# Designs tried in a protein design run: peptides against a protein of PDB entry 5HOI. Part 68

Target 1, 351 residues: chain A of PDB entry 5HOI
Amino acid sequence: FRYMPFSPAGTPFGFTDRRYLTMNEVGYVSTVKNSEQYSITVSFFDVGRFREYHFEDLFGYDLCFLNEKGTLFGQSKTGQIQYRPHDSIHSNWTKIIPLQAGERITSVAATPVRVIVGTSLGYFRSFNQFGVPFAVEKTSPIVALTAQNYRVFSVHYSQFHGLSYSLSELGTSSKRYYKRECPLPMSLPNINSDMKKDANLDYYNFNPMGIKSLFFSSYGDPCIFGSDNTLLLLSKWRSPEESKWLPILDSNMEIWKMSGGKETTDIHVWPLALAYDTLNCILVKGKHIWPEFPLPLPSEMEIRMPVFVKSKLLEENKAILNKKNEIGADTEAEEGEEDKEIQIPVSMAAE

## One batch from the design tools (peptide; made by RFdiffusion4, then SolubleMPNN)

Design b1_p12_6_s2 (from b1_p12_6 with K6R V7I E12A)
Fold by OpenDDE base, seed 5:
Structure b1_p12_6_s2 (fold): chain B 351 residues (1-351), chain A 12 residues (1-12)
Amino acid sequence: as target 1 above (351 residues)
Amino acid sequence: SSAAERIKELLA
């Protein structure tokens, strides 16, 4: 097994000189090989809110994480990281992460308030948005990271135990665990069945875990999209005894249904984000399971949430809307009420 | 766009 650098929804070069380093609901980051250099472009879906920018990369960044405030870059072998705010008012910063012999940065994540670096030896390094270090923790080997606000979703790999996950909160004074190296019930890529197509082998060599993306939902629930094209959501994570992974979307089945039962083996979902009850994704047709250039427009795929979840989400959205209307525009929303746990009811009726 | 519309376009 080889630890590979992972970024959410990152694509391989394939037979081209260009790839996506990462993409999500905010935008997409591309890199182009130009002799011994790379040219990086940070593009946005909301062109009214953000301006596209580019820069020359002399380091060969192979890790990336995009958020609403900036882009984090990393070089897996050298340990170099760079944070670039989207706003030119804020300064870029660069840092070298100390790596042991053979250690690699495997994933990076950034929020407006935290920067996280995970390694192949399981070093979890936390920083603020200015690159000031908080802590170094030793965990099981990290293969993927995502973060929202102060929360971090980490995926770990052990040769003995397979995939595990942690969910933690990086407060100002301490790290809290909601989940710590719990089993992750995600299917790994099946080498024997899927490798019959050269395109699947190329993707497996780029991403041997088959994690197409991981993100937090708009409600702050950890989500993961594996090689089986199933979207898993971690429900009830605040309640240790009640917490469970929910298969909220089989994207292959939904494509098949939306086609009217036609063969759709060449149509692929590339996940970006989960907003409410809608998977934001790119639909790709072709030999490669990943988007090529130019990037197609994102599509919205409804998730089959149980009816009782839609009603609770509607009630919570009404409560949030009513609170936003009662609290005039400038009042600091008290931290306490955003933490309402959406209880997803168990009754997925098998149709 | 809806995924259903985009799938119809991709299958046309």
Scores: peptide ipSAE 0.501, ipTM 0.945, DockQ to the pose 0.599
Fold by OpenDDE base, seed 1:
Parts: sequence; C-alpha cells; structure tokens
Structure b1_p12_6_s2 (fold): chain B 351 residues (1-351), chain A 12 residues (1-12)
Amino acid sequence: as target 1 above (351 residues)
Amino acid sequence: SSAAERIKELLA
C-alpha cells in the first residue's frame, strides 16, 4: 500500500496531460502538464458570481481543495501549500509544511476560516485562513480530509485496523472531537475482482482507498462516497452513542431505475456535493469512471433519504403547527424542540 | 430529476 495524495473528486491523468485536481458544488480545478510545468485553471459553475482564473504551477501541485472564498493547493512530496483567494483583494500566501523522511501530505482542506493539512504519518496541522498555525496533533495516518466552517471530517487508515474517521471542531482555543478515530464501515476496493480492467487499475493506483469524494452536506453532516458507489451519511454525530452511517443512496441502483432497467455498466456517478435531498454529481458515460474534458454539466440525483422524511416531517409538522395556529389553539410551544432529531418510524426503512 | 433526463440522453 502507498499513501497517495487525495483531493475530493480529483481525477487521474490517465493517458492525458490533464486532470481535475478537485471538484465540488463551487467548481472544478484542472491542471495541464506542459513539459516540466503545470498550468492550473480554477473554474466555477456559477459564472455570474465567480471569474475563472489560471496560473502557472512550477511546483506540480497534486493536492487541492476548493471553497467559496479560495483554493488551497498542496504538493505532497515537498510539503508546499498555497492558498489563493478568488477575490483579488486578498493576497495569496505560500507555506512549506515540514515533512519527515518519507512523509507525504495526503490531504488538504480549506474553509473561509481554517486550513487543514493531513499527512501519511498522521500529523494533523491546523491554520487560520491566513496560514497562521494553531496546532499540530499526531493521529493515525490521514488519507482524506474535508472541512466546512470550523468542522473537519478526517479519514484515517491503519494496516491493522482499516479505515477510521474523526469529526472535530477547530474552535479558537481548542479542538473538540465529536468522533475520534471511530471505525468507518466503508468497503475498500477489491484488487482481485475489480482490477480485471486496466481503467480500474489506473484509478486504483491514483486512489487506492476508492474514496471518490467526501464532503459535508448542506445540513453539516459528513458524507463519503466510496468505490461501491454508495453515498454514506453520518447521522446523529452530535450524540456519540447514537451516531450511525446511513447508506442514503445506491447510485448504481438509482441509475438502473432511471434507465428503466437497461444495461448501465458504462454510466457512472461522479459525486460533487449533497445539497438538501439531492446529490449533485457528474454523470459519466464511458470506460473511465471519472469525467474527462470538457467537464459535463452537473446533474441532480434525488436521494430517497430518511432525511427527506425529516424535511417532509418538518414541513408537515410546520404545516400542522400552522394549521393549529390558524385554528386558534393556544398550545404553549416549548422552545426546546428545535434540536430534537426527528425519529424516523421503523416502518419506512423496510421499503 | 435532471439526472433522469441526463441518463436518457446518455442512453440514446
């Protein structure tokens, strides 16, 4: 096993001189190899809100994280990181992360308020958005990171224990753990079954964990999309004992249903983000499971979530509350119910 | 859903 640089929804070069470093709901970052140099382009889906920009990369950035305020780049071997705000008002900054012999940066994440660097030796480094360091923590080897606001979702790998995850909040004074190196029930790619096709071997060599992407949902729930094409969502993470991974979408099954039961072995979901009850994704047709160039338009795949039961139950409860208020029943609404995670009736989990 | 439309286009 080798630790490879991971970026959310990043693609391999394959047989081309170009790849996506990362993509999400904000946009996509591409790199083109020109001899010994790289040209990086940061593109956006909302062309009215953001302007595409490019620059020459002399370092060969192989790590990337895109957010609404800027792009974080990293070089896995040298430890160089660069943050580039999308707005020209804010300055770019560059830093070298000290690496031990054989250590690699394996993942980077950035929010408008935090920068996070994870390494193959399990160094978790936190910074503010200006590259001022907060802390260095030693964890199990980090293989993937994502972040939203102050929250960080980290995936760890041990040869003895397999995959684990942490969920933490990077406050101003201290790191809080909601989850700390808990087992992650995600299947790893099976080399013997899946590697019969050269295209799968190329992808495995690029991403041996098979994590296509990880992100936070619009509700702030950690999501991960593995090689099995199942979207997992971490539910009830505020309650450590009640927290569970929910398989909220089998994307292969949904493609099959939407096709009317046709052969869909050449159609692939490439995950971008989870917004409410829709998976934002790229639908890819072809031999490669990843998008090529040019990038197709994103598609919205409706998820039949138990959480769609939450939004409908919240809307139905709001509609019931509004109907009760129209009927003039002075029921003292106790203010304390807003944070109660709606319990899904067991009967709806069986269809 | 936009995905269902896109799948029809990809299968055409």
Scores: peptide ipSAE 0.500, ipTM 0.943, DockQ to the pose 0.604
Fold by OpenDDE base, seed 2:
Structure b1_p12_6_s2 (fold): chain B 351 residues (1-351), chain A 12 residues (1-12)
Amino acid sequence: as target 1 above (351 residues)
Amino acid sequence: SSAAERIKELLA
């Protein structure tokens, strides 16, 4: 096993000179090999909100994370990271992460307020959006990171314990754990069955964990999409004893249903994000399980499971709040209520 | 676009 640089929904080069470094609901970052350098393009799905930009990469960035405010780049071997705001008003910054012998940056994440760097030795490094360091923590080896606002979802791997995950919040003064190196019930790629197809070997060599992507849902729930094409959502993570992984979508089964039961072995889901009750994804047809160039338009795949119930409960709660405000009940809305976990009634969780 | 529509296009 080798720790490889991971970026959400990143694609291998394969036999081409180009790949996606990352993609999500905001857009996609591509890199093209130009002899000894790379040309990076940051593209957006909302072309009205964002302008595509490009730059020459002399460092060979192999890590990337895209958010609504900027793009974080990393070089896994050298430890160089660069943050590029989308807005030209804000300056780019570059930093070198100190790496030990054989250490690699394995994943990077960025929000508008935090930058996170994870390494193959389990160094978790946190920064603000300007690259000012907060802390360095030693964890189990990090294989993947994603972040939303102050919250970080990290995936860890050890040879002895397999996959684990952490969910943490990077406040101003301290890191809070909601989950700390808990077992992650995700299937690893099956080398013996899947490696008979050359396309699967290329992808395995690029991403031996088979994590196609990880993200936070629009509701702030950690999501992971593995090699089994199942979307897992971490439910009830605020309650340590009630927290569970929900298989909210078998994408192979949904493709099969949507085809009318036809053979769909050449149709693949490439996950971008979970927005409310829909998986935003790229539908790929072909030998490769990942999107090639040009990138197809994103598709929305409806999730039949508990996220739809959360949407309805949020609408109902908003309607109840609006009615309370109309009735002139001076209930001081304590600022702390926004982070209350929406309890799904047991009756609606059984449908 | 819906995934169902896109799958139909890809299978056409």
Scores: peptide ipSAE 0.501, ipTM 0.945, DockQ to the pose 0.582
Fold by OpenDDE base, seed 3:
Structure b1_p12_6_s2 (fold): chain B 351 residues (1-351), chain A 12 residues (1-12)
Amino acid sequence: as target 1 above (351 residues)
Amino acid sequence: SSAAERIKELLA
């Protein structure tokens, strides 16, 4: 097994000189190989909110994480990381992560308040958004990271124990674990069944874990999308004994249903994010399971959330609204309209 | 666009 650099929804070069380093609900980062150099472009889905930018990459960044405030880049072999704010107000910063012989950065994540680096030896390094270090922790080997606000979802791999996950909160003074190296019930890619197609072998060589993406939902639940094209959501993670992975979407089955039961073996879901009860994704047609260039527009796929998840999300949203209102002034609690459907914020309706 | 509409377009 080889630890490969992982970025959420990153694509291989294949037979081309270009690939996506990462993509999510905010946008997509592409890199083009020009001789010994790379040209990186950071593009956004909301072109009114964000301005596309590009730069020359002399380091060959193979790790990326995009958020609403900036882009984190990493070079898996050299340990170099760079954070680039999308605004011109905040400065770019670069840092070298010290790596041992044979150690690789395997994943990076960034939020508006935290930067996280994970390695093949299980070094978990945390920083603030300005690259000031908080701590270094030794864990099982890290293969994937994502983060939202102060929360980090990490996937670990052991040859003896398989896949595990952690869910942690990076406060100012300490790291809190909600989950620590718990078993992750995700299947690894089956080399014997899936490798009959050259395109699957190319993807396996790029991403041997088959994790297409991982993200936090809009409600702050950890999500993972594996090689089986099933979206898993971690439910009840605040209650360690009640926490469970829910298969909330079989994307192959949903594509088949939406086709009217036609052959859909060449149609693939490429996951971006989970917003409320909708998977934001790229629908890909062709030999490759990943999007090529140009990037197709995102599509929304409704998920079958279990009723118990919807009710809890409604209660959590009411509690968040009530806490926001308790910090604001005495606006009278008009009792009435409890049953208002969660209005999807208009700003994320892709035309 | 909805995934259902996009799948119809891809299968057309």
Scores: peptide ipSAE 0.495, ipTM 0.941, DockQ to the pose 0.599

Design b1_p12_6_s3 (from b1_p12_6 with K6R V7I E12S)
Fold by OpenDDE base, seed 2:
Structure b1_p12_6_s3 (fold): chain B 351 residues (1-351), chain A 12 residues (1-12)
Amino acid sequence: as target 1 above (351 residues)
Amino acid sequence: SSAAERIKELLS
């Protein structure tokens, strides 16, 4: 087993000189090999909100994380990281992460307020958006990271314990754990069945964990999309005893249904994000399970599970709040209520 | 675009 650099929805080079370093709902970052250097392009789906930009990469960045405010780059072997704000008003910054012999940066994540670096030895390093360090923690080896605001979803791998996950919040003074190295019930790639196809071997060599992407939903729930093409959502994570992984989408089954039961073995879902009740994804046709160039337009795949109930409950709760405000009840809306987990009624969870 | 429409296009 080898720890490989992971970025959300990153693609291998394959037989090409170009790949996607990362992609999500905001956009996609591509890199092209130019002899000993790389040309990086940061592209956006909302071309009205953001302007595409490019730069020459002399370091060979193999890690990337894109958010609405900037792009974090990392070099897994050298420990170099760079943050590039999309806005030219804010300065780029570069830092070298100290690595031990054989240590690699395995994943990076960035929000508008935090930068996170995870390593193959399980060093979890946190920074603010300006690259000022907060802490270094030793965990199990980190294989993947994503973050939203102050919240971090980390995936860990141990040869003895397999996959685990943590969910943490990086406050100003301390790290809070909601989940700490709990078992992750995700299937690893099956080497014996999948390796019969050369395209699967190339992808496995790039990403031996088979994690196509991980992200937070629009509701702030951790999501992971594995090699089995199942979208897992961590439900009830605020309640340690009630927290569970929900298989909210079998994308192979949904493709099969949408085709009218035709053979769809050459159609693949490449996950970007979960927005409300829809998986934002790239639908790919071909031998490779990942998108090539040019990038197809994103597609929305409806999820059948209770996230549709969360949107309705949010609308109903807003309607109830608006009605309470009209009735002049001086209920001090404590600012702390926005982070209450929307409890799905048991009756709606059974359909 | 919907995934269903895109799948139909890809299968055409």
Scores: peptide ipSAE 0.523, ipTM 0.949, DockQ to the pose 0.581
Fold by OpenDDE base, seed 5:
Structure b1_p12_6_s3 (fold): chain B 351 residues (1-351), chain A 12 residues (1-12)
Amino acid sequence: as target 1 above (351 residues)
Amino acid sequence: SSAAERIKELLS
């Protein structure tokens, strides 16, 4: 097994000189190989909110994470990371992550308030948005990271225990675990069945875990999309004993239904994000399971949210509202970033 | 666009 650099919805080069470093609901980051150099382009789906930009990459960044405020880049072998705000008001910063012999950065994540670096030796490094370090923790080997606000979803791999996950919150002074290296019931790529197609071998060599993407839902639930094309959502993660992975979408089954029961073996879902009850994705037709160039427009795939997820979101919103009403009586609430009121769409309130 | 519309386009 080789630890490979992972970025959410990143694509291999294949037979081309270009690939996507990452993509999500905000946009997509591409890199083009020009001799010994790379040209990186950061593109956005909301062209009215953001301006596309590019730069020359002399380092060969192979890790990327895009958020609404900036882009984090990383070089897996050298340990170099760069954060580039989308707004020119904020300065770019670069840092070298100290790596041991044979250690690789395997994943990076960035929110408007945190930067996270995970390594093949299980070093979990946390920073603020300005690259000021908070802590270094030793965990099981990290293979994937995503983050939303202060919350981090990490995927770990060991040869003995397989896949595990952690869910943590990176406060100002301390790290809190909601989940710590718990079993992750995700199917790994089946080498013997899937590798009959050269395109699947190329993707496996790029991403041996078959994790197409991982993200937080709009409700702050960890999501992962594996090689089996099933979207898993971590439900009830605030309650350690009640927490479970829910298979909320079989994308192959949904494609089959939407085709009217036709053979759709050449149609692939490439996941971007989960917003409410809708998977934002790229629908790809062809031999490759990943999008090529130009990037097709995103598509919205409705998911049947398990009734238990909807009910829990309603309970959590009520609990947040009740806490706001209790605190509204006495003390000056310190400016903790308000857990943005999860406005249940009016459509979800009517059923 | 809806995934259902996009699949129809891809199958046309």
Scores: peptide ipSAE 0.524, ipTM 0.949, DockQ to the pose 0.577
Fold by OpenDDE base, seed 1:
Structure b1_p12_6_s3 (fold): chain B 351 residues (1-351), chain A 12 residues (1-12)
Amino acid sequence: as target 1 above (351 residues)
Amino acid sequence: SSAAERIKELLS
């Protein structure tokens, strides 16, 4: 096993001079190899809100994270990171992460308020959005990171224990753990069965964990999409004893259903984000399980359970609150209700 | 869903 640089929904070069460094609901970052240099383009799905930009990359950035405010780049071997705001108001900044001999940056994440760097030796480095360091923590080897606001979802790998995950909050004073190196029930790619096709070997060499992407849902729930094409959502993460991974979508089965039961072995889901009850994804047809160039338009895939139940319960709760307000009941809405995890009734989870 | 439409296009 080798630790490879991971970025959410990043694609390999394959037989081409170009790849996607990352993609999500905001947009996609591409890199083109030009001899010894790279040209990076940051593109957006909302062309009215954002302007596409490009720059020459002399470092060969192999790590990327895109958010609504900027793009974080990293070079896995040199430890160089760069943050580029999308606006011209804020300055770009560059930093070198000190790496030990053989250490690699394996993943980077950025929110409007935090920058996170994870390494193959399990160094977890946190910064503010200006690259000012908060802390360095030693964890199990990090293989993937994502972040939303102050929350970080990290995936760890041990040769002895397999995959684990952490969920943490990077406050101003300290790191809080909701989950700390708990077992991650995700299937690893099967080298012997799946490697019969050269395209699968190329992808495995690029991404040995088979994690196509990881993100937070619009509700702030950690999501991971593995090589089995199942979307896992971490439910009840605020309650450590009640927390569980929910297989909320088998994308292969949903493609099969939507085809009317036709052969769909050449149709692939490439995950971008989970917005409410809809998986935002790229649908790809071909030999490669990843999107090529040009990038197809994103598609929305409806998730019926349990996220749809959460949406309905939110709407029902809003409708109940609105009715209470119309009846003139001075219920002091305690400010603490917005961060309450909606409990799905057990009766609805069994259908 | 837009996915179901896109799958029909990809299978055509």
Scores: peptide ipSAE 0.511, ipTM 0.946, DockQ to the pose 0.593
Fold by OpenDDE base, seed 3:
Structure b1_p12_6_s3 (fold): chain B 351 residues (1-351), chain A 12 residues (1-12)
Amino acid sequence: as target 1 above (351 residues)
Amino acid sequence: SSAAERIKELLS
């Protein structure tokens, strides 16, 4: 096993000189290898809200995280990180993360308020959006990170315990855990079954955990999309004893249904984000399970969430809004329509 | 776009 740099929905080079460093609902970051340097482009889906930009990368950034305010880059071997705001008001900043011999940055995440760096030795480093450090914590080896606002979803790997996850909140004074290194019920890629196709071996060498992406839903729930093409959502994470992973979408099954039961073995879901009850994704046709160039337009795949999850998420969101209003944080809550009847998947209604 | 529409396009 080798710790590889992970970025959400990042793609391998394959046989090309170009790849996506990351992609999500905001946009996509591409890199092109030009001899000894790279050219990075940060592109957006909302071209009216954001302006595409590019720069020359002399460091060979292999880690990336895109948010609505900026892009975080990292170099897994050197420990260099760079944050680039999308606006021209805030300055870019660069830092070197101190790495031990053989240590790698395995994942980076950035929100408008936090920057997080995780390593193959399990060093969890937190910063503000200006790169001011808060803390260094020693955890199990980190293989993936995502973050939303002050919350961090981390995936850990141990040779003895397999995959685990943590869910934490990075306040100003302290880190709070909602979940700390709990078992993650996600299957690892099966080398013997899936590696019969060269394209799957190339992807496995790029991402040996098979985590295509991880993100927070629009409701702030941790989501993970593995090599089995199942979207897992962490439900009830505020109640440690009630918290469970829900398989909210089998994307292979949904593609098969949407095709009318045709052969769909060459159609792949590439996950971007979960917005309410829709998986934002790229639908890919071909030998590679990842999108090539040019990037196809995103598609929305409806998830049939159990009624009990959406009602509880709405109640929890109302409770969060009420608490924010009590704390004097003017966040304009868009009044989402309460009464949309949720179709229960037959597979989840049978328990 | 809808995933169902996109799948139909990809299978055409």
Scores: peptide ipSAE 0.525, ipTM 0.949, DockQ to the pose 0.635

